# Peptides against a protein of PDB entry 3V4L: the designs that were tried, part 49

Target 1, 386 residues: chain A of PDB entry 3V4L
Amino acid sequence: GQPLAKDKVALLIGNMSYWEHPKLKAPLVDVYELTNLLRQLDFKVVSLLDLTEYEMCNAVDEFLLLLDKGVYGLLYYAGHGYENFGNSFMVPVDAPNPYRSENCLCVQNILKLMQEKETGLNVFLLDMCRKRNDYDDTIPILDALKVTANIVFGYATCQGAEAFEIQHSGLANGIFMKFLKDRLLEDKKITVLLDEVAEDMGKCHLTKGRQALEIRSSLSEKRALTDPVQGAPCSAEALVRNLQWAKAHELPESMCLKFQCGVHIQLGFAAEFSNVMIIYTSIVHKPPEIIMCDAYVTDFPLDLDIDPKHANKGTPEETGSYLVSKDLPKHCLYTRLSSLQKLKEHLIFTVCLSYQYSGLEDTVEEKQEVNVGKPLIAKLDMHRGL

## One batch from the design tools (peptide; aimed at target 1 D127 C129 Q167 L206)

Design b2_p19_3 (made by RFdiffusion4)
Pose (drawn by RFdiffusion4):
Structure b2_p19_3 (pose): chain A 386 residues (1-386), chain P 19 residues (1-19)
Amino acid sequence: as target 1 above (386 residues)
Amino acid sequence: FKGVIKPTDEELEKEEEAL
């Protein structure tokens, strides 16, 4: 009568800043939006931006680790894609020009690994172009799929076609997400809901005849993204899964820093994506003997490759964050730490204090090191092992 | 590669009407 979910897990990857290919803009916004919607449907969500081939493989491994028998598994990709010989490929940021299947992730490979885990539902939302990569000589000769009647595809466009994004100078949105976001929360069967989305997408003027939603499904059960999760977890296997999930969304505690000169620096942290964290520095207290002082953050792990133009900015928007000043506490210096999947080490940076005493010209520098461990997805140790 | 649309104000008005 009522279909049930052992758990609902989602992996959302949004690639924008390609090295050898045109950079995209809407993936960041679309990924942010789909996480919020999927969390309202009680999903364990992993949100990641600008992944290399190696990094993308690890995200799939961490996602597969969160899937077991009866778990609804969902994959959303927004970025560059190509379709050759019946296979869909997601292109990582590190992809060369020209690129091949070896440089890319085959979705069919990911689907087989999910079936090996006995998942109740396999939903794929591929918000990517589907043309031929004429340079691709290799045909993967993949093994046949087990008939499981739970596979659902939400292609943003048809085979040989393009998926489009509106790059309006401001926010920038994807077409598939414009029509998906208004309907995702409905209690309809996943296939029915995706078809109703395809109708509204046809009413789109900007994309008519260039992009249409393609649905491919085997699903023979009235399963939906709104189906409930098996109430009390109470199983030992269920507990290990909730820990593995919580292990990735840990944020450093908002600490207060005391300086030898009697100055207090409040250090705050904010989550944007599993791969993105924002630090802010507020000068909370200073002694009367000091009037002039500015707190600045430096000496980040080189693995992260933090650009100076994204650090120590008056507002969060100036760092490139999707989070706005109403979401983040006012008046601090905001710094954006994207690319946490690149952190093998522990997070150590210096909170540097440049200050001046009453009646003196000289400028005094007091540097204090801060170790915040492995924030968010860095805690998963994606680089672990030999 | 994924397509990009950079609409004019006229095209956005047409899009609003269509929806």

Design b2_p19_3_s1 (made by RFdiffusion4, then SolubleMPNN; from b2_p19_3, 8 letters changed)
Fold by OpenDDE base, seed 1:
Structure b2_p19_3_s1 (fold): chain B 386 residues (1-386), chain A 19 residues (1-19)
Amino acid sequence: as target 1 above (386 residues)
Amino acid sequence: MMGILKPTEEELAEEEKAL
């Protein structure tokens, strides 16, 4: 019979905004497109951008809590990385220059922990550089992996090589995701699918002789990403997994704020990623005596590191939100919260209405505090270890 | 580290014709 997954869970990490390293762009598009494809494949997807070492560790720990016997686990990483002695290291955004193994997440350590969960399939898609880091002489003593015969690595590049993104005009995929996305929905054994992606990538003239996909697999069964999830969650663990995933994707409800002047504001929320939310405000009612009015959001928690210069934009694109802009209401002011993983408390902020009456020169302000609780990934309390 | 390619418009147009 066709293999069945008990459930399907994916963690996607895209690191771009490095502090001490070159900034990337492709991980934004790659994580977004892969999220949408994996959702069509009935994966529970957590998508995270720009994680510190601590935040990456916590994201992996929360992902491991979603894994159980017969669950399909997929880890995707796009960002800087290196490979020493066959160990792959994902580089967090706060990694020093030079970085070392103690500043990075070892993929083989994550694999060990996934094997302890008795998963049905372990897929690693590593869109990172595999050059040796000459500043790290550490040889990790890894415990012997169990022979689970359910492991697949898709490396965007071969050992000792670089993976590439294309920066020309606008947003583009990395080279690996450019070819992976076109085949990901195919009902094929995952190793066959990746081999076809390798052949397609091999036709790319831009990366010829510089990047080649490598597949490392112990997968003994005909398992595909298209394999159906077993029916209704009948276990307590499956219910907990579904609830935990749902919490990480729960948006605040849209609110209608009423000001004393008679202006009504719609406050809305949209998810770009599990840790990235767009807030938008619109004037839904204005008294005729008010000639001009704008609704600004301000006074965000300091943990979110919101620059007011990037808040309250007339377009989503001016906030850095290029992907979800088509699905957003028009004629709003937009604010992008890109670091919801840093939120320890409830998201409390101020809505400030600035308005002018006909025949008065001075602007008037009214303010309302809004508490939306913990949005999206902030509900997981990834900070519980401090 | 991830590599950054900055192809020309000509190199991109050649790649699009080869796909």
Scores: peptide ipSAE 0.343, ipTM 0.866, DockQ to the pose 0.854
OpenDDE base, seeds 2, 3, 4, 5: peptide ipSAE 0.321, 0.340, 0.307, 0.328; ipTM 0.855, 0.863, 0.848, 0.858

Design b2_p19_3_s2 (made by RFdiffusion4, then SolubleMPNN; from b2_p19_3, 6 letters changed)
Fold by OpenDDE base, seed 3:
Structure b2_p19_3_s2 (fold): chain B 386 residues (1-386), chain A 19 residues (1-19)
Amino acid sequence: as target 1 above (386 residues)
Amino acid sequence: MMGVLKPTEEELKEEEEAL
């Protein structure tokens, strides 16, 4: 019969906004497009941008809590990385220059922990460089991996090589994701699918002789990303997993705010990623005596590090939201919360209405505090240790 | 580190015509 997954869980990490390293662009598009494709494949996807070392560790720990016997686990990483002694290291955004293994996440350590969960399939898609880090001579003493015959690595590049992104006049995929996305929905053994992606990437003239996909597999079974999830969650563990994932993806409900002047504001929320939310405000009712009014959001929790200069924009794109702008209502003010993982408390903020009456020169302000609880990934208390 | 390619418009056109 066709193999069945007990469940399918993916963690996607895209690091771009490095503190001490060159900034990237492709991980934004790559994580977004891969999230949408894996959702069509019935994966429970956690998608995270711009994680610190501590935040990456917590994201991996939460991902491992979703893994169990016969679950398919997929880890995708796009960002800076290196490979020393056959060990792959993902570089967090707060990593020092030079970085070392103690500042980075070892993929083989994650694999060990996934094998302890008795997973049905372990897929690693590593869109990072595989050059040696000459500043780190640490030989990691890794425990021997179990013989599980269910491991697949798709490396965006060969050993000792770089992976590349294309920066042109807009947002573009990395080279690996450009070819992976066109094949990902195919009902094929994952190693066969990745081999076809390798052949397609091999036709790219831009990266010819610079980047080549490498597949490392112990997969003995015909497992595909298209393999159906086993029906209704019969186990207590499957219910817990579903509840934990659902918590990380729950948006605040849209609110209608009523001000004393008689103005009504619609406050709405949209998810770009598991840690990135757009807030939008629109005026839905205005008394005729009010000639002008604007509704802006302010007084965010300090943990979110919201620059007011980037808040309350007339377009989603002016906030740095380029991917979800088509799905957002028009004629709003938009604010992008890009670091929801940092939220320790409830998301409390102020909606301020500035308005002018007909025949009065002075602007009037009314304020209303809004508590939306913990949105998206902020429900997973990733910061309980800080 | 992830490499950045900045192809010219001509190099991109040649790639699109080769696909």
Scores: peptide ipSAE 0.311, ipTM 0.850, DockQ to the pose 0.848
OpenDDE base, seeds 1, 2, 4, 5: peptide ipSAE 0.320, 0.267, 0.281, 0.291; ipTM 0.855, 0.824, 0.834, 0.837; seed 1 fails the geometry check

Design b2_p19_3_s3 (made by RFdiffusion4, then SolubleMPNN; from b2_p19_3, 7 letters changed)
Fold by OpenDDE base, seed 3:
Structure b2_p19_3_s3 (fold): chain B 386 residues (1-386), chain A 19 residues (1-19)
Amino acid sequence: as target 1 above (386 residues)
Amino acid sequence: MTGILKPTEEELAKEKEAL
């Protein structure tokens, strides 16, 4: 019969905004498009941008809590990386220059922990460089992997090579995701699917002789990303997993704020990623005696590091939100919260209404504090221990 | 580190003709 997944869980990490390293652009699009495809495949997807070492460790720990016997686990990483002695290292955004293994996450350590969960399938999609780091001579003492015959690595590049992104006009995928996205929904054994992606990448003239997909697999069974999830969650562990994932994806409800002047504001929320949310405000009612009014958001928690210069924009694109702008209401003010994993407390902020009465030159302000609890990934308390 | 390619218009035209 067709193999069944007990559940399907994916962690997608895209690191771009490095502190001490060259900034990337492709991981934004790559994580977003892959998230949408994996959701169509009934994956529970956590999608995270720009994680520190500590935040990456916590994201992996939370991902491992979602894994259990017969669960399909997929880890995607797009960012800087290296490979030493056949071990793959993902580089956090706060990694020093030069970085070492102590500043990075070893994929083989994650694989070991996934094998302890008795997972049904372990897929690693590593959209990073595989060059040796000559500044790190550390030989990781890895415990011997179990023979589980359910491991697939898709490396965006071959051993000792770079992965590439194309920067031309606008946002574009990395080379690996450009070809992977066109095949990902196919009902094929995952190793066959990746082999077809490798052939498609091989036709790219821009990367010919510079980047080639490498497949490393022990997968003995015909398992696909299309494999159906086993029906209703029958176990306590499956219920816990569903609840934990649901917490990480719960948006605040839209609110209608009423000011004393009689202005009504609609406050809405949209998820771009599990750690990235757009807040939008619109004036839904204005008394005729008020000639001008604007509603802006301010007084965010300091943990979010929100620059007021990037808040309250007339378009989503001016906030840096290019991917969800089509799904947002028009004629709002938009604010992008890009670091929800840093939020230690409830998301409390102020909605300030600035308005002018007909025949008065002075601007009046009214303020309302809004508490929306912990949105999205902030419900997982990934900052616990900092 | 991830490499950044900035193809020329001519290189992009050749890529489109090859597809």
Scores: peptide ipSAE 0.305, ipTM 0.835, DockQ to the pose 0.838
OpenDDE base, seeds 1, 2, 4, 5: peptide ipSAE 0.291, 0.278, 0.268, 0.285; ipTM 0.833, 0.827, 0.817, 0.825; seed 1 fails the geometry check

Design b2_p19_3_s4 (made by RFdiffusion4, then SolubleMPNN; from b2_p19_3, 8 letters changed)
Fold by OpenDDE base, seed 2:
Structure b2_p19_3_s4 (fold): chain B 386 residues (1-386), chain A 19 residues (1-19)
Amino acid sequence: as target 1 above (386 residues)
Amino acid sequence: MTGILKPTAEELAEEEAAL
């Protein structure tokens, strides 16, 4: 019969805003596009940008809680990385220069933990450098991995090589994602799909002699990303997994705020990623005696590190949101919260209405505090222990 | 990804014409 997945879960991490290392651009687009494709494949996707070491560890721990017997697990990483002695290390955004194994997440350690969950399929898509780190002399003594015939690695590059992004004037994918996205929805064994991606990448003149896809697999069964999820959650664990994922992806409800002057504001929320949310304000009713009015958001929790200069923009693009701007209402003020994983408390902020009456020179202000609880990934308390 | 390829406008145009 066709293989069935008990469930399908993906963790996608895109690190680009490094503190001590060169900034990247492609991980933003790559994580977003891969998220949309994996959702079409009925994956429960957690998508995270710009994680510290601690935040990456917690994201992996929460991902492992979603894994169980016969579940398909997919880990995608786009960022800086290295490979020492066949061990792949993902570099967090707060990693020092030079970084070492103690500052990084070992993919083979994650694989060990996934094998303990008795997963149906383990897919690793590693869009990172595979050069040796000469500043890390640590030989990882990994415990012997269990022999499971269900592991697939797709490396964006060969051993000892670099993975690249192409510098375009606009938003562009990394080289690996450029070719992966065109095939990802195909009903093929995952190793056959990745082999076709390798052939397509091999035809690209820009990558020739610079980057080639490497596939490592123990997969003995015909498993595909298109494999259907087994019907209604028949186990308590499947129900818990569904609830945990749904909780981590719950947006605040849109609010209609009424001010004393009779102005009505719609406050809306959109998810760009599991840890990135856009707040937008729109004036939905204005009394005719009010000639001008604007609705600003302010007084955000300090943990979010929101620069007021980047808040309340006339376009989503001015906030750094280029991906979801087509799905957002027009003629709003937009604010992008890019670090929801840092939010220890409820998201409480102020909506400030500034307005002017016809025939009065002075601007009037009214303020209303808004509590939207813990949005998206902030419900998982990824800071437990700081 | 650790490398940034900066293809020339000609290399980009050749690649777009080959796709």
Scores: peptide ipSAE 0.139, ipTM 0.768, DockQ to the pose 0.741
OpenDDE base, seeds 1, 3, 4, 5: peptide ipSAE 0.217, 0.059, 0.024, 0.027; ipTM 0.806, 0.532, 0.621, 0.519; seed 1 fails the geometry check

Design b2_p19_4 (made by RFdiffusion4)
Pose (drawn by RFdiffusion4):
Structure b2_p19_4 (pose): chain A 386 residues (1-386), chain P 19 residues (1-19)
Amino acid sequence: as target 1 above (386 residues)
Amino acid sequence: AELEFEEEILAKGELVARS
């Protein structure tokens, strides 16, 4: 009568800043939006931006670890894609020009690994182009799929076609997400809902005849993204899964820093994506003997490759964050730490204090080191092992 | 007004393929 979910897990990857290929803009916004919608449907969501081939493989491994018998598994990719010989490929940021299947992730490979984990539902939302990579000589000769009647595909465009994004100077949106976001929360069967999305997408003027939504499904059960999760977890296997999920969305505690000069610096942290964290520095207290002082953040782990133009900015928008000043506490210095999947080490940076005493010209520098451990996805140890 | 705005997007080339 009523289909049930053991759990609902989602992996969302949005690639924008390609090294050898045109950079995209809407993936960040689309990924942010799909996480919020999928969380309202009670999904364990992993949100990741600008992953290399190696990094993309690890995200799939962490996602597969969160899937067991009866778990609804969902994969959303927004970035560069190509389709050769019946296989869909997601292109990582580190991809060379020209690129091949070896440089890319085959969705079919990911699907087989999910079937090996006895998942109740396999939903794939591929928000990518689907043309031939004429340079790809290799044909993967993949093994046949087990007939499981729970595979669902939401291709943003058809084979040989292109998926489009509107790059309006402001926010920038994807076409598939413009029509998906208004309908995702419906209690319809996943296939029916995706077809209703395909109708509204045909009413699009910007993309008519260039992009159409393609649905491929084997699903023989009235399963939906709104189906309920098996109430009390109470199983030992169910508990290990909730810990593994909480292990990736841990944020450092908002600490207060005391300086030898009697100055207090409040240090705040904000989550944007599992891969993105925002630090803010507020000067909470200073003694009367000091009037002039500025707190600045330096000495980040080189693995993260933090650009100075994204750090120590008056507002969060100036760092490139999707989060706005109404979401983040006012008046601090905001700094954006994207690329946490690059952190093998522990997070150590210096909160540097440049200050001046009453009646003196000289400028005094007081540097204090801060170790915040492995925030968010860095805690998963994706680089672990030999 | 809506159609004019969408034509403006097309004229500016703000509709971009993800390729």

Design b2_p19_4_s1 (made by RFdiffusion4, then SolubleMPNN; from b2_p19_4, 10 letters changed)
Fold by OpenDDE base, seed 2:
Structure b2_p19_4_s1 (fold): chain B 386 residues (1-386), chain A 19 residues (1-19)
Amino acid sequence: as target 1 above (386 residues)
Amino acid sequence: KELEEIEKLKEKGEIVPMS
């Protein structure tokens, strides 16, 4: 019979905004496009940008809670990384320069934990360098992996080689994702699919002799990313998993705020990623006696590191949101919250209405506090260990 | 030619290694 997945869960991490390392750009587009493709494949996708070491550990822990016997687990990482002694290390955005294994997440440790969950398939897609880090002399004593015939690694590059992004002036995929995305929906064994991606990369003149996809697999069964999810959740654990994922993707409901002057504001929310939300405000009703009227959001929790200079922009693109801008209402003010994983408390902020009456030069302000609870990933309490 | 163009793109920071 066709293989069935008990469920399908993916964690996608894109690290770009490094503190002590060169900034990347491709992970933004790559995580977004891969998220949309994996959702079409009925994956429960958690998509996260710009994680610290602590936040990456917590994201992995929450991902592992979604894994169980016969579940398909996929981890994608795009960012800085290295490989020492056959161990792959993902570099968090807060990693020092030089980084060491103590500052990084070991993929083989995550694989060990996935094997303990008795997963049906373990897929790692690693869009990172595999060059040795000469500043890290640590030989990680990894416990022996269980012999499971269900592991697939897709490395964006060969062992000891670099992976590259091409930083154009526009949005572009990384080299690996550029070829992966064209085949990801194919009903093929995942190793065959990745082999075809490797052939496509090998035909590209830009990558030829610089970057080649490496496939490492123990997969003995014909498993595909297209494999159907087993029907209605038969277990309490599957129901809990579905609820946990749903909580991590719940947006605040759109609100209509009414001010004393008779102005009505629509306050809306959009998810760009599991940890990135756009707030937008629009004037939906204005009394004719009010000639000018603007609705600003302010007084955000300090944990979000929101610079007011980057808030309340006339376009989503001015906030750094290029991917979801087509799905957003036009003629709003936009604010991008890019670090929802840092939110310890409820998202409370102020909506400030600034307006002028016809024939009065003085601006009037009215303010309303808004509590939207914990949006998206902030519901997982990724900070519970502090 | 192509290699020299790509070396020039590296020098311009248009090709970034993920290392």
Scores: peptide ipSAE 0.331, ipTM 0.682, DockQ to the pose 0.501
OpenDDE base, seeds 1, 3, 4, 5: peptide ipSAE 0.307, 0.294, 0.317, 0.294; ipTM 0.727, 0.703, 0.718, 0.730; seed 4 fails the geometry check

Design b2_p19_4_s2 (made by RFdiffusion4, then SolubleMPNN; from b2_p19_4, 10 letters changed)
Fold by OpenDDE base, seed 3:
Structure b2_p19_4_s2 (fold): chain B 386 residues (1-386), chain A 19 residues (1-19)
Amino acid sequence: as target 1 above (386 residues)
Amino acid sequence: KELEEIEELKEKGLIVPMS
């Protein structure tokens, strides 16, 4: 019979905005497109951008809580990385220069923990360099991996080689994701699918002799990303997993705010990623005596590090939101919250209405405080240790 | 030629190693 997954869970991490390293661009598009494809494959996807070491550890811990016997686990990472002694290290955005293993997440440690969960399939897609880090001579003493015969690594490059981003003037995929996305929905054994991606990359003149996909697998069964999820969650654990994932993806409900002047504002929310939300405001009713009015959002929690200069933009693109702009309502003011993982408390902010009456030169302001609870990933309390 | 174009693209910051 066709293999069944007990469930399918994916963690996607895209690190771009490094503090001490070159900034990347491709992970934005790559994580977004892969999220949409994996959702079509009935994966529960957590998608995160620009994580610190601490935030990456917590994201992995929360991902591991979603894993159980017969669950398919997929980890995708796009960002800076290295490989020492056959161990892959993902570099957080706050990593020092030079970085060491103590500043990074070891993929083989994550694999060990996934094997303890008795997962049905473990897939790692690593879009990072595999060059040795000569500043880190630490040989990690890894415990022996169990023989589970359910492991697949797709490396964007060969051992000891660099992976490259091609920064165009526009948004573009990384080299690996460009070829992976075209095949990811195919009903094939995951190792066969990745082998076809490797052949497609090998035909490209840009990648020849520079970057080649490497597949490392112990997968003894015909497992595919298309494998159906086992029907209705029969266990209490499966219900808990579904509830935990659903909490991490719950948007605030749209609100209609009514001001004393008689202006009505629609406040709406959209998810770009599990840690990135767009807030938008629109004037839905204006009394005729009010000639102009704008609704600004302000007074955000300090933990979000929101620059007011990047808030309340006339387009989503001016906030740095290029991917979801087509799905957003038009004629709003837009604000992008890109660090929801940093939110310790409820998201409380002020909606400020600035308006003018006909025949008065002075602007009037009215303010309302809004509490939307913990949006998206902020429900997982990734900061409980800080 | 192709290697020189890559080095020029690296120098222009158009090719970023993910190291």
Scores: peptide ipSAE 0.310, ipTM 0.755, DockQ to the pose 0.437
OpenDDE base, seeds 1, 2, 4, 5: peptide ipSAE 0.298, 0.309, 0.288, 0.306; ipTM 0.748, 0.751, 0.739, 0.759; seeds 1, 4, 5 fail the geometry check

Design b2_p19_4_s3 (made by RFdiffusion4, then SolubleMPNN; from b2_p19_4, 10 letters changed)
Fold by OpenDDE base, seed 3:
Structure b2_p19_4_s3 (fold): chain B 386 residues (1-386), chain A 19 residues (1-19)
Amino acid sequence: as target 1 above (386 residues)
Amino acid sequence: KELEEIEELKKKGLIVPMS
C-alpha cells in the first residue's frame, strides 16, 4: 500500500539580515515559495525569517514538540553555514565573525532528537555553504545515530563547496530553490525527486562546475512528500500537535474602530511568515465635515524594534513586503512587523487618527489603544528563557 | 574568463557566498 504519514510538519528558516556577515536576499523568496508548496502537500509549516541563536534553538525545540512516531519532519534552512567533519552548522543572524560551533546550530544534533521521536521520515534541505570553517577546530562528539533508515539530506552544494546567491535587482530564488520548486509537488520517492532536481541543476550553465546538489540518504522505504496524512487525529498527542500548530498561525481578527469624530477605521492583519505580519488601516467611513483623515499605528512594544520611518506606508512594498502585496486590500496604510518572535507580551499598540475639519487649519488627533493578544508565532512564547 | 567574471560579480556584490 502507499505509505501513510501520521502527520507532516516542516520548519523553514531563512536567515538574511546578518549582523556581522554579508546580507542575503534569496531566503525571503525561497522560504515563502517553499511554504506555499509544502502547504499544498498538507504540511504544517512554520516559516521564520532572521533568527538569532536563541530564537533558532527555540524554533527547533517547538518543531521537535510537533514530531512523534510516524510523523514526517522536514527542516529547510537557507542562510550562511558551514560543514566541519561531516557536521552541518546553520549560522544565526547574531553570530559573531568569525563564528564557531558554539554560536551555531548543528543539524546532526537535530537529527538525533528527531530519531528519538521515532519519526516516519526526516528530510533536511540545506541551502547553505558546506565549506570548512577553519576558525572552528572543535570536533563535536556526536552520539551515534540510530539506524532508522528514514533520513534524507538534500544539500544545495557538494561537500567542501560554497553555495551562492545571485543577487539580481529584483526578488529571485536561490539556485537550489529555483529547481526544487518545479518538482516538489511530484508524487515520487523523495530521493528520486531530489535526483531529478540534481539533474536539472547540472544542466544549468550558471551552476556547472560551481554548485551541484548532493543527496545523502538511508531511506529504505518508498516515502514521498505527497504521502497522505493518516485520517482524523486518533490520539490526544495528534490533537495537541494540531492545536499547537494552529495557535502559531492564528491571525488577529479584523477590527472596526469608531472614533468620537464619527470616523470609522478598519484595522486588518495579514501573515507573510509565521514571525512576519502586516498591519493595515483603512478609512471606511468619514463624516462630510472632515476633509482629510489618516489612521496611523504607533506605540508598539519596544521588543519589536519598529522604526517609525518604516511604519504607516502607502504601499506594502515600502514596508519591505513584496510577496503578499497582491493579497492585501488597496488604499491602506501598511506596517510590517518582521520580528514577532521577539514579542514577550500581548501586542498592544495605538491607532492614531489625524484629521481636519472643513474651515479649520489645525489638525485634530484622536487615539485608541488596541490589544490583539499574541499574533502568530508569538503564541509559542519563544522568549520564556530571556 | 569565467572565473574572472565570477570574481568581478563577487566584487560587485552580485554573487554572495552563503558561507
Scores: peptide ipSAE 0.305, ipTM 0.748, DockQ to the pose 0.420
OpenDDE base, seeds 1, 2, 4, 5: peptide ipSAE 0.286, 0.299, 0.282, 0.292; ipTM 0.730, 0.734, 0.729, 0.733; seeds 1, 4 fail the geometry check

